Peptides against a protein of PDB entry 5HOI. Designs and how they scored, part 89

Target 1, 351 residues: chain A of PDB entry 5HOI
Amino acid sequence: FRYMPFSPAGTPFGFTDRRYLTMNEVGYVSTVKNSEQYSITVSFFDVGRFREYHFEDLFGYDLCFLNEKGTLFGQSKTGQIQYRPHDSIHSNWTKIIPLQAGERITSVAATPVRVIVGTSLGYFRSFNQFGVPFAVEKTSPIVALTAQNYRVFSVHYSQFHGLSYSLSELGTSSKRYYKRECPLPMSLPNINSDMKKDANLDYYNFNPMGIKSLFFSSYGDPCIFGSDNTLLLLSKWRSPEESKWLPILDSNMEIWKMSGGKETTDIHVWPLALAYDTLNCILVKGKHIWPEFPLPLPSEMEIRMPVFVKSKLLEENKAILNKKNEIGADTEAEEGEEDKEIQIPVSMAAE

## One batch from the design tools (peptide; aimed at target 1 I255 E341)

Design b1_p29_7_s4 (made by RFdiffusion4, then SolubleMPNN; from b1_p29_7, 15 letters changed)
Fold by OpenDDE base, seed 3:
Structure b1_p29_7_s4 (fold): chain B 351 residues (1-351), chain A 29 residues (1-29)
Amino acid sequence: as target 1 above (351 residues)
Amino acid sequence: MEEEKKRIEEEEKRRKEQAKKFKELLASQ
């Protein structure tokens, strides 16, 4: 096994000079190899809110995380990271993460308030949005990270225990764990079955864990999309004893239904984000399971949420919309009231 | 209420158009 740099929905170069470093609901980051240099472009889906920008990369950034306020870049081998705000009012900053011999940055994440760096030796490093360090923690080897606001979803790998996950909150003075290195019930890629097509070999060499993406839902639930093309959502994570992974979408089955029951071996789902009851994704047609250039327009797939969750989510959205209409457009929503635990009735937990 | 109903109707329309384009893309094979 080799630790590879992971970014959410990142693509390999394959036989091309270009790839996506990352993509999500905000946009997509591409890199083009030009001789010894790289040209990076940060593109957005909302072209009215954001302006596309580009820059020359002399370091060969192989890690990326995009949010609504900026883009975090990382170089897995050198330990260099760069944060670039989308707004020119805020300054870019660069840092070098100290790495031990053979250590790699395996994943990076950034929110408007936090920057996180995870390594192949399990160093978890936290910073604010200005790159001021908070803490360094030693965990099991980190293979993937995502973050939303103050929350971090981390995936860990052990040769003896397989995949585990942690869910933590990075306050100003303390780190709280909701989950700490708990077993992750995700299937690893089956090299013998899945590698029969040369097109899959390049992807598994790029991403040995087969994690296409991980993100938080619009409701703050950890989500992961593996090589089996199943979207897993961590339900009831506030209640440690009741927390479970839910298979909320089999994307192969949804493609099969959309095809009218035809076997479609050339259509693939590439996950971006989970917004309410819909998976935002790229529908990829072709030999490769990942999107090529130019990027197709995002598509939406309806997920199979329990009716109770869907109804409560609609009520929470109405409450957020009503608060945004009562408080003029410039007030940052105070995070305080969203923590009302969704008690699912016992009768719907048994089906 | 009416704007949210209109948004839901536009989103259902977009989903139906995507499903139609997907069926057309599958029928062109």
Scores: peptide ipSAE 0.023, ipTM 0.467, DockQ to the pose 0.154
OpenDDE base, seeds 1, 2, 4, 5: peptide ipSAE 0.018, 0.024, 0.000, 0.020; ipTM 0.474, 0.481, 0.301, 0.474; seed 2 fails the geometry check

Design b1_p29_8 (made by RFdiffusion4)
Pose (drawn by RFdiffusion4):
Formats: structure tokens, sequence, C-alpha cells
Structure b1_p29_8 (pose): chain A 322 residues (1-190, 198-318, 341-351), chain P 29 residues (1-29)
């Protein structure tokens, strides 16, 4: 099996010279093939706070993670990473991650206080926001990483357990695991979208902490999974809280559509900030549309019953209250 | 453009429609 470089909400090149590296509620990072180099553009949705800028990529970064304080870049092959703070007060710093034979950097994540690099051999290298290393840790092969403040949500893969996840906190003292390689019941992919599933074999469209600090993941099944009771290991449950396919179906008047797709950015309490993509492909294009907001709904709506009541989709009060 | 309606707004709208139907039935009777 070949591990692929993962970034939250990243898009493939397809038949173009440009794609999105990473995408969330803060903004979007795109890269354009420029003869022999690349042109990286860092954009923001709150235009008033940060200024959109661009720079020339002489290394070919294919890994990226964006937070409110800075942008982290990474190269899956050479192992070079660069953290660019949004404000000009703080300097950019660059490090090169040691990689063994065939070892690839599979995912990177950054917070205002932590920088995380994961490799295909299971190396977990953590730094502060300035590049000072804390500890090097060996874990299962990492395929996806996201972080919030001091906490890290890592998704692992092997030939035995399949997909597993770890939830840990990088405290000032030492590292503490909340959950260590527990089952991750995310649906795996089972065509026009072939380009995407080669770029992202797991189908993990994005994963992120919620605005209130709960781990979330958005697989190829277009269902938002939220980790509930993660503080008590014996009570941990993955809860499906939004069937985005059902919502597009309800808002489209019960019509099956093959051109409307959801691209996850982040979860804010009960609202999924996303990009509504119209077209044959399931990933967003250029220019990037304005973010949309989709309220989470428990998957308790049956299409056949909704069609009877309507004879937008009107929902029976008795069912809506449930 | 595709727009998303909230669950509370959908419930309120459906309750208003039920009330309107009851009024129409009374008027017809």
Amino acid sequence: FRYMPFSPAGTPFGFTDRRYLTMNEVGYVSTVKNSEQYSITVSFFDVGRFREYHFEDLFGYDLCFLNEKGTLFGQSKTGQIQYRPHDSIHSNWTKIIPLQAGERITSVAATPVRVIVGTSLGYFRSFNQFGVPFAVEKTSPIVALTAQNYRVFSVHYSQFHGLSYSLSELGTSSKRYYKRECPLPMSLPNDANLDYYNFNPMGIKSLFFSSYGDPCIFGSDNTLLLLSKWRSPEESKWLPILDSNMEIWKMSGGKETTDIHVWPLALAYDTLNCILVKGKHIWPEFPLPLPSEMEIRMPVFVKSKLLEENKEIQIPVSMAAE
Amino acid sequence: ELKFTSLEEQIERREEEEKKIEELEEEKE
C-alpha cells in the first residue's frame, strides 16, 4: 500500500496546474504549477484581519495546515517544512525532517504553540511555534493529523487493525494519551472521481477539532462523525451527526442530484462551515465559492416518509421534534 | 443558489400551514 500526502480539505491537480493544499474556516491555500516551480497563495475569509499574500515555492510543497496565527508547509519527499506566521513580527523558520528509505511525510499540523509532523513509518515529531523540538516518538504509520492548542488528533493505518486513531495532549510537561489507537469507524471508499481517491485513498475529505474541542472527521461517505465522551475511555462513541447527502436531498426538493457536493472546513457548535461544489467532480474548483453553513441534523430522516408528507421538503412536525 | 433552512424555521412554517388549513376548513364548513 502506498501512503499519500494528506492535508485537510486538499484537492488534487486533476487536469489542471493548480490545486488546494489545505482549506478550513480560516482561509484556503492554493498552489499553481509555474514552469519548474510552484506559486503558493495563502488566502483568508476574514479579509479584514489578515492580508492575502503569495510567494514562490522552490521546493514543491504538497503538505499544508492553516491556523489563525500561521501557515505550515511541508514536502512529503524531501522532508522540508516551513512555518510562515501571518504577522510580519514573527520570522519564518525552516527545518528538514529526517526521512529513512521510503519514508514519506504523510501529514502535518500546527497550532499557535505546537508544530506536528507525521511520517509513513510512524514518526511523531513535535516542535514549538519556533522550531524547537520537544521529543521524537515512534507510533503506528500516520495518515492524517490535526491539532488544536495543545491537543492532537492523529489517524493511523496498518495492515492489521485497519484505521485507528489516537487522541493526545502535548502538555508543557510530557505527552498524555486520552485515546491510543482505538477503532475509527469511518467508511472507506468502495469512475469520474478516480483522480481524487488516488490523491486521497482513505477518502478522508477533512478532519478537525470542533470549535468546542471535539474530534471530527469527514470521510468519503459524506457523513460528519464526532467523537463523544473521549475523556472517558470506556464511554467513547463516534456519533454520526450530519448526513450531508440527505441535507442536499431535502433542500433540493427531494431530487437526486449528481452535481452538488459538500466540502468540509470546520464545525462551529452546530454548523458545518463548508464549500458547496457544483459540477461533475466532488472537490472544489477555481475560483473558490463563498463558504456555506449547513446545520447538523441527526440521521433520523427517511426519504420515503418525507415524500409522503409533502404530497423545499416539508418535514412533519412530529418527526422534526424527534 | 442552494440555501439551507433551519429546523426551527421549518417547524414554525409547518405549524403556520396547519393553522391555515384548519381556518380554511372552518370557512368551507

Design b1_p29_8_s1 (made by RFdiffusion4, then SolubleMPNN; from b1_p29_8, 14 letters changed)
Fold by OpenDDE base, seed 4:
Structure b1_p29_8_s1 (fold): chain B 351 residues (1-351), chain A 29 residues (1-29)
Amino acid sequence: as target 1 above (351 residues)
Amino acid sequence: ELKFTSLEEQIKKELEKKKEEELKKKLEE
């Protein structure tokens, strides 16, 4: 087994000179091979909000993470990382991550406030948005990272224990774990069944874990989309004993339903983000399970599961708060109530 | 505004396009 560089919704080159380094709800980052160099383009879905930009990459960046403030690049073998703000007011910065012999950066993540680097030896490195280091922690080998604000969702792999995950918060002074190397109930790609098509072998060689993407929902829930095309959401993660993975979407089943039960073996969901009750995705048509060039327009897939319950409960909680404020009850606004996990009623989790 | 198209509408369009391509292939054989 080889640890490969992972980026959310990244695509292989295949037989082409170009690939997507990453894509999400903000946009997509592409790289094109130009002889001995690469040309990187950072594109945005909201063309009015951000200007597309490009640059020449002499390092061969194979890791990327895009957020609303900037793009993080990484080179898995050399340990070089670069952060490029979208706003030209802020300077880009470059850093070399020290790697041991055979160590690779396997994933990078960036928020407006944190930069995270994970390695094949399980080094978890945290920085601020300016590349100032906070800490280095030794974990199980990291295969994927995503982050939202101060929260980090990490996926780990051990040859003995399979997939695990951690959920942590990177405060100013300390790292808090909500989950630490807990079993991840995601199916790994089945080499014997799935590799009958050459296109699947190319993807497996690029991403042997089959993790198409990994993100936080708009509600801050960890989400993972595996090779089985099932969207898993981590529910009740603030309550360690109650926390569970919910299969909130079987995208193959939804495509099958939407087709009216026709064979849709050539239509694939490529996940971008979970926004409220909708999966933002690219519909991929063809032999490859990943989007090619040009990128198709994003699509929305409705999720009928408990995320919709969170929106209703948020509205109900806002309505309750507004009523309490109208009644002039000096309920000490414990600043902590907004961060209270919306408990999904058990009755609605069974439908 | 992120103009997402309805996935259902896109799937319908892609299925129609597939039928047209299959029909074209059958007419070229």
Scores: peptide ipSAE 0.029, ipTM 0.569, DockQ to the pose 0.021
OpenDDE base, seeds 1, 2, 3, 5: peptide ipSAE 0.020, 0.000, 0.020, 0.025; ipTM 0.413, 0.288, 0.413, 0.488

Design b1_p29_8_s2 (made by RFdiffusion4, then SolubleMPNN; from b1_p29_8, 13 letters changed)
Fold by OpenDDE base, seed 3:
Structure b1_p29_8_s2 (fold): chain B 351 residues (1-351), chain A 29 residues (1-29)
Amino acid sequence: as target 1 above (351 residues)
Amino acid sequence: ELKFVSLEEEIEKRKKKEEEKKELEKKLE
């Protein structure tokens, strides 16, 4: 096994001079090899909100995380990281993460309030958005990271135990764990069956865990999309004993249904984000399971969440609307009610 | 039918929902 740099929905170079470093619901970051240099472009899906920008990369950044406020870059071998705000009002900053001999940065994440760096030796480093360090913790080896606001979803690998995950909150004074190195029930790539296609070998060498992406849903639930093309969502994570992974979408089955029951071996889902009851994704057509250039327009795939989650969200939204009508226009109460856990009944998980 | 909604159509639907939400908030003021 070799630790490889992971970025959400990142693509390999393959036989080309270009790849996507990362992509999500905000946009996509591309890099192009130009002799000894790289040209990086940060592009956005909402072209009215943000302007595309580019810069020359002399370091060969192989890690990236994009959010609504900026882009975090990392170099897995040197330990260099750079944060670039999208707005020119805020200054770029660069730091070198101290690495031990043979240690690699394996993943980076950034929110508007936090920067996180994970390594192959399990060093978890946290910073604010200005790069001021908070803490260094040693965990099991980190293979993937994502973050939303103050919450961090981390994937770990052990040679003896396989994949595990943690869910934590990075407050100002302390780190809280909701989950700490719990087993992750994700299928690893099957080298023997999938390697018969040269395109799958290139992707496996780029991403040996087969994690196409991980993100938080619009409701703040950890999501992971593996090599089996199944979207897993962590439900009831606030209740440690009740928490479970839900297979909320089999994308291969949905492609099969959309094709009218034909074997569509040339169509692939590339995950971007989960927004409400829709998977934002790129539909990839061709030999490669990843998007090529130019990037196709994103598509939405409706997830058939159990009818119960949609009904509770509608009831909670109605209850919030009714409470706003009773209490009058005091705007400060919105931040506190988003933390109500939607209890999915046990009976709907067995059919 | 699983409608692939283009991101443009979904951005327009989200903008329309945010506008409808802002119009509803302005009617509650």
Scores: peptide ipSAE 0.006, ipTM 0.317, DockQ to the pose 0.029
OpenDDE base, seeds 1, 2, 4, 5: peptide ipSAE 0.013, 0.000, 0.000, 0.000; ipTM 0.352, 0.280, 0.256, 0.266; seed 1 fails the geometry check

Design b1_p29_8_s3 (made by RFdiffusion4, then SolubleMPNN; from b1_p29_8, 13 letters changed)
Fold by OpenDDE base, seed 5:
Structure b1_p29_8_s3 (fold): chain B 351 residues (1-351), chain A 29 residues (1-29)
Amino acid sequence: as target 1 above (351 residues)
Amino acid sequence: ELTFTSLEEEIERRLKEEEEERKRKELEE
């Protein structure tokens, strides 16, 4: 197993000289390889609120986190990090994270008040927005990070225990855990089934955990989107005994429904953020499961619990088709499919 | 307001474009 640098919704280069370092609801960060250097562009969806900017990257930043106040960059091998405020009022700062032999920065996160660095050896490093260190903690190996305000959602990997997660709050004086290295009920990519497509192999080599993105919802709930294309939300995380992962969206099922039950294998959901009851995402068309250039406009998908099993729906639809064929009656019986869409009331996520 | 496209509308648009492209290829063969 090789620890790879992870950034939320980051894309591989593939066969191109360009990729997205990260993307979310704020915008997208792209990098283009120009011989020995990279050109980085920070783009925004709200062009009225933010101005696009670019710079030359001589370090080869392979980690990125975008927020409403700035962009954090990291170089996984050298340990260099750079924070670039979007506003010119605040200065850029650069720091070198001390790395041991073979250690890599695996993920970085930034909020307006905190900078977090996670490593392949499980060093969790916290800083303020000016790069002043708070603490260094030793955890299980960190594979992914996201943060909102003072909260940090971290994903850990052990060869013996698989995936775990932590949810913590980085106060001024201390780190509080809401969850500490609890089992994460996310399936790892199935190499044997998924590797039949070359495009899946390229993505697996880029992101062996299959975590397409992780973020906090607008309500501050940890969300993760894995290789199974299911959005998981951590409900009731303030109550350790009541906390559970909710599969709030099966994006493969939603695409399948919207396609009229056709097996479309060329439409993919690329997650950005969860805003209220809608998943902000990029719809990807084509061979690759990740967005290419130019970036399509974001789409909104309503969150729905996967109540329907595709196999049952296919059996029911076959049974309906067979009955229609036997009766020979062109009666457009609007048998109202009782879409028993158990909408999870948004209220159950916010408690 | 960020005008997000309805995912449904975007999927329908893409499926229609694919069907039109398929019909075009079937007419060129």
Scores: peptide ipSAE 0.182, ipTM 0.676, DockQ to the pose 0.028
OpenDDE base, seeds 1, 2, 3, 4: peptide ipSAE 0.028, 0.161, 0.014, 0.008; ipTM 0.479, 0.656, 0.342, 0.331; seeds 3, 4 fail the geometry check

Design b1_p29_8_s4 (made by RFdiffusion4, then SolubleMPNN; from b1_p29_8, 15 letters changed)
Fold by OpenDDE base, seed 4:
Structure b1_p29_8_s4 (fold): chain B 351 residues (1-351), chain A 29 residues (1-29)
Amino acid sequence: as target 1 above (351 residues)
Amino acid sequence: ELTFVSLEELIKKRLEKLKEEEEKKKKEE
């Protein structure tokens, strides 16, 4: 197994000279290879709020995190990180993270108040927005990070235990855990089923965990979007005994609905953020499961608990058809129970 | 345009399609 640099909604180069380093609700960061250097562009969805900017990258940044105040860049092998505020009020800063032999920065996150660096050896490094260090903690190997305000959602990997997660708060004096290395019920990419397409192999080599993105919801709940295209939300994380991962959206099911029940293999959801009850995403059309250039406009998908397993619905519908054929009864279709959209009460997210 | 189809309409369309496939099978037997 090789630890790869992870950034939220980052895309591979594939066969191109360009990729997205990261994207979310704020915008998208692209890098273009130009000979021995890279040109990085930080673009925003709200063009009225922020000015697009670019710079030459001589280091080959392969990690990125975008927030409303700035962009954090990292180089997984060298340990270099750079924070670039979007405003001209604050200066850019650069720091080298000390790495052991074979250690890699696997993920970086930044909020307006914190910078977090996670490594393949499980070093969790925290800084303020000015690059002043708070602490270094040793955890299980970190494979992904996201952060909102003072909260950090970290995903860990062990060869023995698979995926785990932590939820922590980085106060001024101490780190508090709400969750510490708890099992993450996310399926890893199935090499045998998914590798039938070369494009899936390229993506797997880029992101072997299959984590397309992770973010906090607008309510501050940890969200993760895996290779199964299911959005998981951590509910009741303040109550460790009651905390649950809720599958709040099966995006494959939603695409299947949107296509009129056709199996479409050319439409993919690329997650950006969860705002209230709506997944902000890119609807990718094409062979690749990730967005290419130019970036399509973001789309919104209402979150819906997958109450119905597609396979069970198909089996039940077959069983109902078979029973109707056996009974020969032209019994009127009883009014199907109204799809009680089990709206996850917003209150379940806020606890 | 990706038009959202209601689950009911999807189920209805699938039931119709399954009926057509069963009728087709019954004609081939």
Scores: peptide ipSAE 0.018, ipTM 0.323, DockQ to the pose 0.103
OpenDDE base, seeds 1, 2, 3, 5: peptide ipSAE 0.015, 0.000, 0.014, 0.000; ipTM 0.279, 0.269, 0.320, 0.251; seed 1 fails the geometry check

## One batch from the design tools (peptide; aimed at target 1 I255 E300)

Design b1_p30_1 (made by RFdiffusion4)
Pose (drawn by RFdiffusion4):
Structure b1_p30_1 (pose): chain A 322 residues (1-190, 198-318, 341-351), chain P 30 residues (1-30)
Amino acid sequence: FRYMPFSPAGTPFGFTDRRYLTMNEVGYVSTVKNSEQYSITVSFFDVGRFREYHFEDLFGYDLCFLNEKGTLFGQSKTGQIQYRPHDSIHSNWTKIIPLQAGERITSVAATPVRVIVGTSLGYFRSFNQFGVPFAVEKTSPIVALTAQNYRVFSVHYSQFHGLSYSLSELGTSSKRYYKRECPLPMSLPNDANLDYYNFNPMGIKSLFFSSYGDPCIFGSDNTLLLLSKWRSPEESKWLPILDSNMEIWKMSGGKETTDIHVWPLALAYDTLNCILVKGKHIWPEFPLPLPSEMEIRMPVFVKSKLLEENKEIQIPVSMAAE
Amino acid sequence: SEKLFEMVKETLEKRKEEREEKEKEEEEEE
């Protein structure tokens, strides 16, 4: 099996010379093939706070993670990473991650206080926001990483357990695991979208902590999974809280559509900030549309019953209250 | 379809406006 470089909400090149590296509630990072180099553009949705800028990529960064304080870039092959703070007060720093034979950097993540690099051999290298290393850890092969403040949500893969996840906190003292390689019941992919599933074999469209600190993941099944009771290991449950396919179906008047797709950015309490993509492909294009907000709904709505009540989709009060 | 896409877009925007109006009414009651 070949591990692929993962970034939250990243898009493939397809038949173009540009794609999105990473995408969330802060903004979007795109890269354009420029003859022999690349042109990286860092954009923001709150235009008033941060200024959109661009720079020339002489290395070919294919890994990226964006937070409110800076942008982290990474190269899956050479192992070079660069953290660019949004403000000009703080300097950019660059490090090169040691990589063994065939070892690839599979995912990177950054917070205002931590920088995380994961490799295909299971190396977990952590730094502060300035590049000072804390500890090097060996874990299962990492395929996806996201972080919030001091906490890290890592998704692992092997040939035995399949997909597993670890939830840990990088405290000032030492590293503490909340959950260590527990089952991750995310649906795996089972065509026009072939380009995407070569770029992202797991179908993990994005994963992120919620605005209130709960781990979330958005697989190829277009269902938002939220980790509930992660503080108590014996009570941990993955809860499906939004069937985005059902919502587009309800808002489209019960019509089956093959051109409307959801691209996850982040979860804010009960609202999924996303990009509504219109077209044959399931990933967003250029220019990027304005973010949309989709309220979370428990998957308790049956299509057949909703069609009877309407004879937008009107929902029976008895069912809506449930 | 373009028409169905505009319905979805308008529905989501309407829900967002209704939620922002309810938050303003709750702040005024406080």

Design b1_p30_1_s1 (made by RFdiffusion4, then SolubleMPNN; from b1_p30_1, 15 letters changed)
Fold by OpenDDE base, seed 3:
Structure b1_p30_1_s1 (fold): chain B 351 residues (1-351), chain A 30 residues (1-30)
Amino acid sequence: as target 1 above (351 residues)
Amino acid sequence: SDELFEKVKKSLEEKKKAREELKELLEELE
């Protein structure tokens, strides 16, 4: 096994001079080899809100995380990281993460308020958005990270126990765990069956865990999309004893239905984000399971939420609409986001 | 291959449109 740098929805170079470093609902980051240098472009889906920008990369950044306020870059071998705000009002900053002999940065994440660095030795490093360090924690080896606001979803690997996950909140004074190194019920790529296609070998060498992406949903639930093309959502994570992974979308099955039950070995889903009840994704045509250049427009694939989650989302949307209609009459009431826990009933897991 | 891809793409676009039309109809009933 080899630790590889992971970025959400990142693509390999393959036989090309270009790849995507990362992509999500905000946009996509590409890099092009130009002799001994790289040219990086940060592009956005909302062209009215953000302006595309580019820069020359002399370091060969192989890690990236994009959010609504900026882009975090990392170099897995040297430990260099750079944060670039999208707005020119805020300055770029660069930092070197101290690495031990053979240690690699394996993943990076950034929110508007936090920067996180994970390593192959299990060093979890946290910073604010200005690169001021908070803490260093030793965990099991980190293979993937994502973050939303103050919350961090981390995936860990052990040679003896396989994949595990943690869910934590990075306050100002302390780290809180909701889940700590719990088993992750995700299938690893099957080398023997799938490696008969050269395209699958190239992707496995780039990403041996088969994690295409991980993100938080619009409701703040951890999501992971593996090599089996199943979207898993972590339900009831606030209640540690009730927490479970839900298979909310089999993308291969949905493509098969939409094709009319024909062979679809050249049609692939590339995950970006989960917005409400739809997976934002790139529909990919061809031999490679990842998008090529130019990037196609995103598609929306409806998820099969358990009926109980759909009813609560409808009730929450009605409550938000009713609150907006009531607030249209009287004063600026501070929106205290009451973080209401959505309880899902047990009976729907058996059909 | 191309016809299957366009069929899947069209099916996603038709489902999106049906969700938008249902949302508009629900907003007109409130």
Scores: peptide ipSAE 0.515, ipTM 0.882, DockQ to the pose 0.465
OpenDDE base, seeds 1, 2, 4, 5: peptide ipSAE 0.513, 0.515, 0.515, 0.514; ipTM 0.882, 0.883, 0.883, 0.882

Design b1_p30_1_s2 (made by RFdiffusion4, then SolubleMPNN; from b1_p30_1, 10 letters changed)
Fold by OpenDDE base, seed 2:
Structure b1_p30_1_s2 (fold): chain B 351 residues (1-351), chain A 30 residues (1-30)
Amino acid sequence: as target 1 above (351 residues)
Amino acid sequence: SDELFEKVKESLEKRKKEREEKLQELLEEL
């Protein structure tokens, strides 16, 4: 096993000179090899809200995280990180993370208020959006990170215990755990069955955990999309005893249904985000399970939610629309993340 | 095949439209 740099929905180079460093609902970050240098482009799906930008990368950034306010870059071996706001008002900043011999940055995450760095030795480093450090904690080896506002979803790996996860909140003075290194019920890639195709071997070498992406839902629930193409959502995470992983979408089964029950070996879902009751994703055609260039437009795949959750979603969507109508067209409605815990009923496991 | 990919894509686009229409109907009734 090797610790590889992980970024949400990042793609390998394969046999090409280009790859996606990361992608989500906001946009996608690409890098192109230019001799000994790289050219990075930050692109957005909402071209009216954001302007595409590019820069020359002399460091060979292999880690990336995109949010609505900026992009975090990292170099797994050197420990260099760079934050680039999308606006020209805030300055870029660069920092070197001190690494021990053989230690690597394995994942980075950024929100408008926090920057997080995870390492192969389990060092969890937190900063504010200006790169001011808060704390260093030692955990089990970190293999993936995502964050939303003050919340951090971390995935850990042990050779003895497999995958675990933590859910934490990074306040101004303290870290609160909702979950701490709990078992993650995600299947690892099966080397023997899936690697008979060269394309699957290339992806495994890039991402040995098979975690295609991880994100928070629009409701602040941790989500993970593994090599089995199942979307898992962590429900009731505020209640330690009631918290459970829900398989809310089997994307292979949904593709199979939409095909009319035909074999769909050349059709793949690449996850971006979970917005309300829909998985934002790229529908991929071909031998590679990841999108190539140019990036196709995102698709929306409906998840299986219980009727009660659908009713809450409708009430909340109505409340959002009413607020948008009361606030005249010119104010960026701060999407007030209504911190409403969606109670998903137990009955979903039987249908 | 290319035909299967387009069929899946069209099915996703159709389902999106049907969800948007239902959401609009529910918002007009309220």
Scores: peptide ipSAE 0.541, ipTM 0.901, DockQ to the pose 0.458
OpenDDE base, seeds 1, 3, 4, 5: peptide ipSAE 0.539, 0.538, 0.540, 0.540; ipTM 0.901, 0.900, 0.900, 0.898

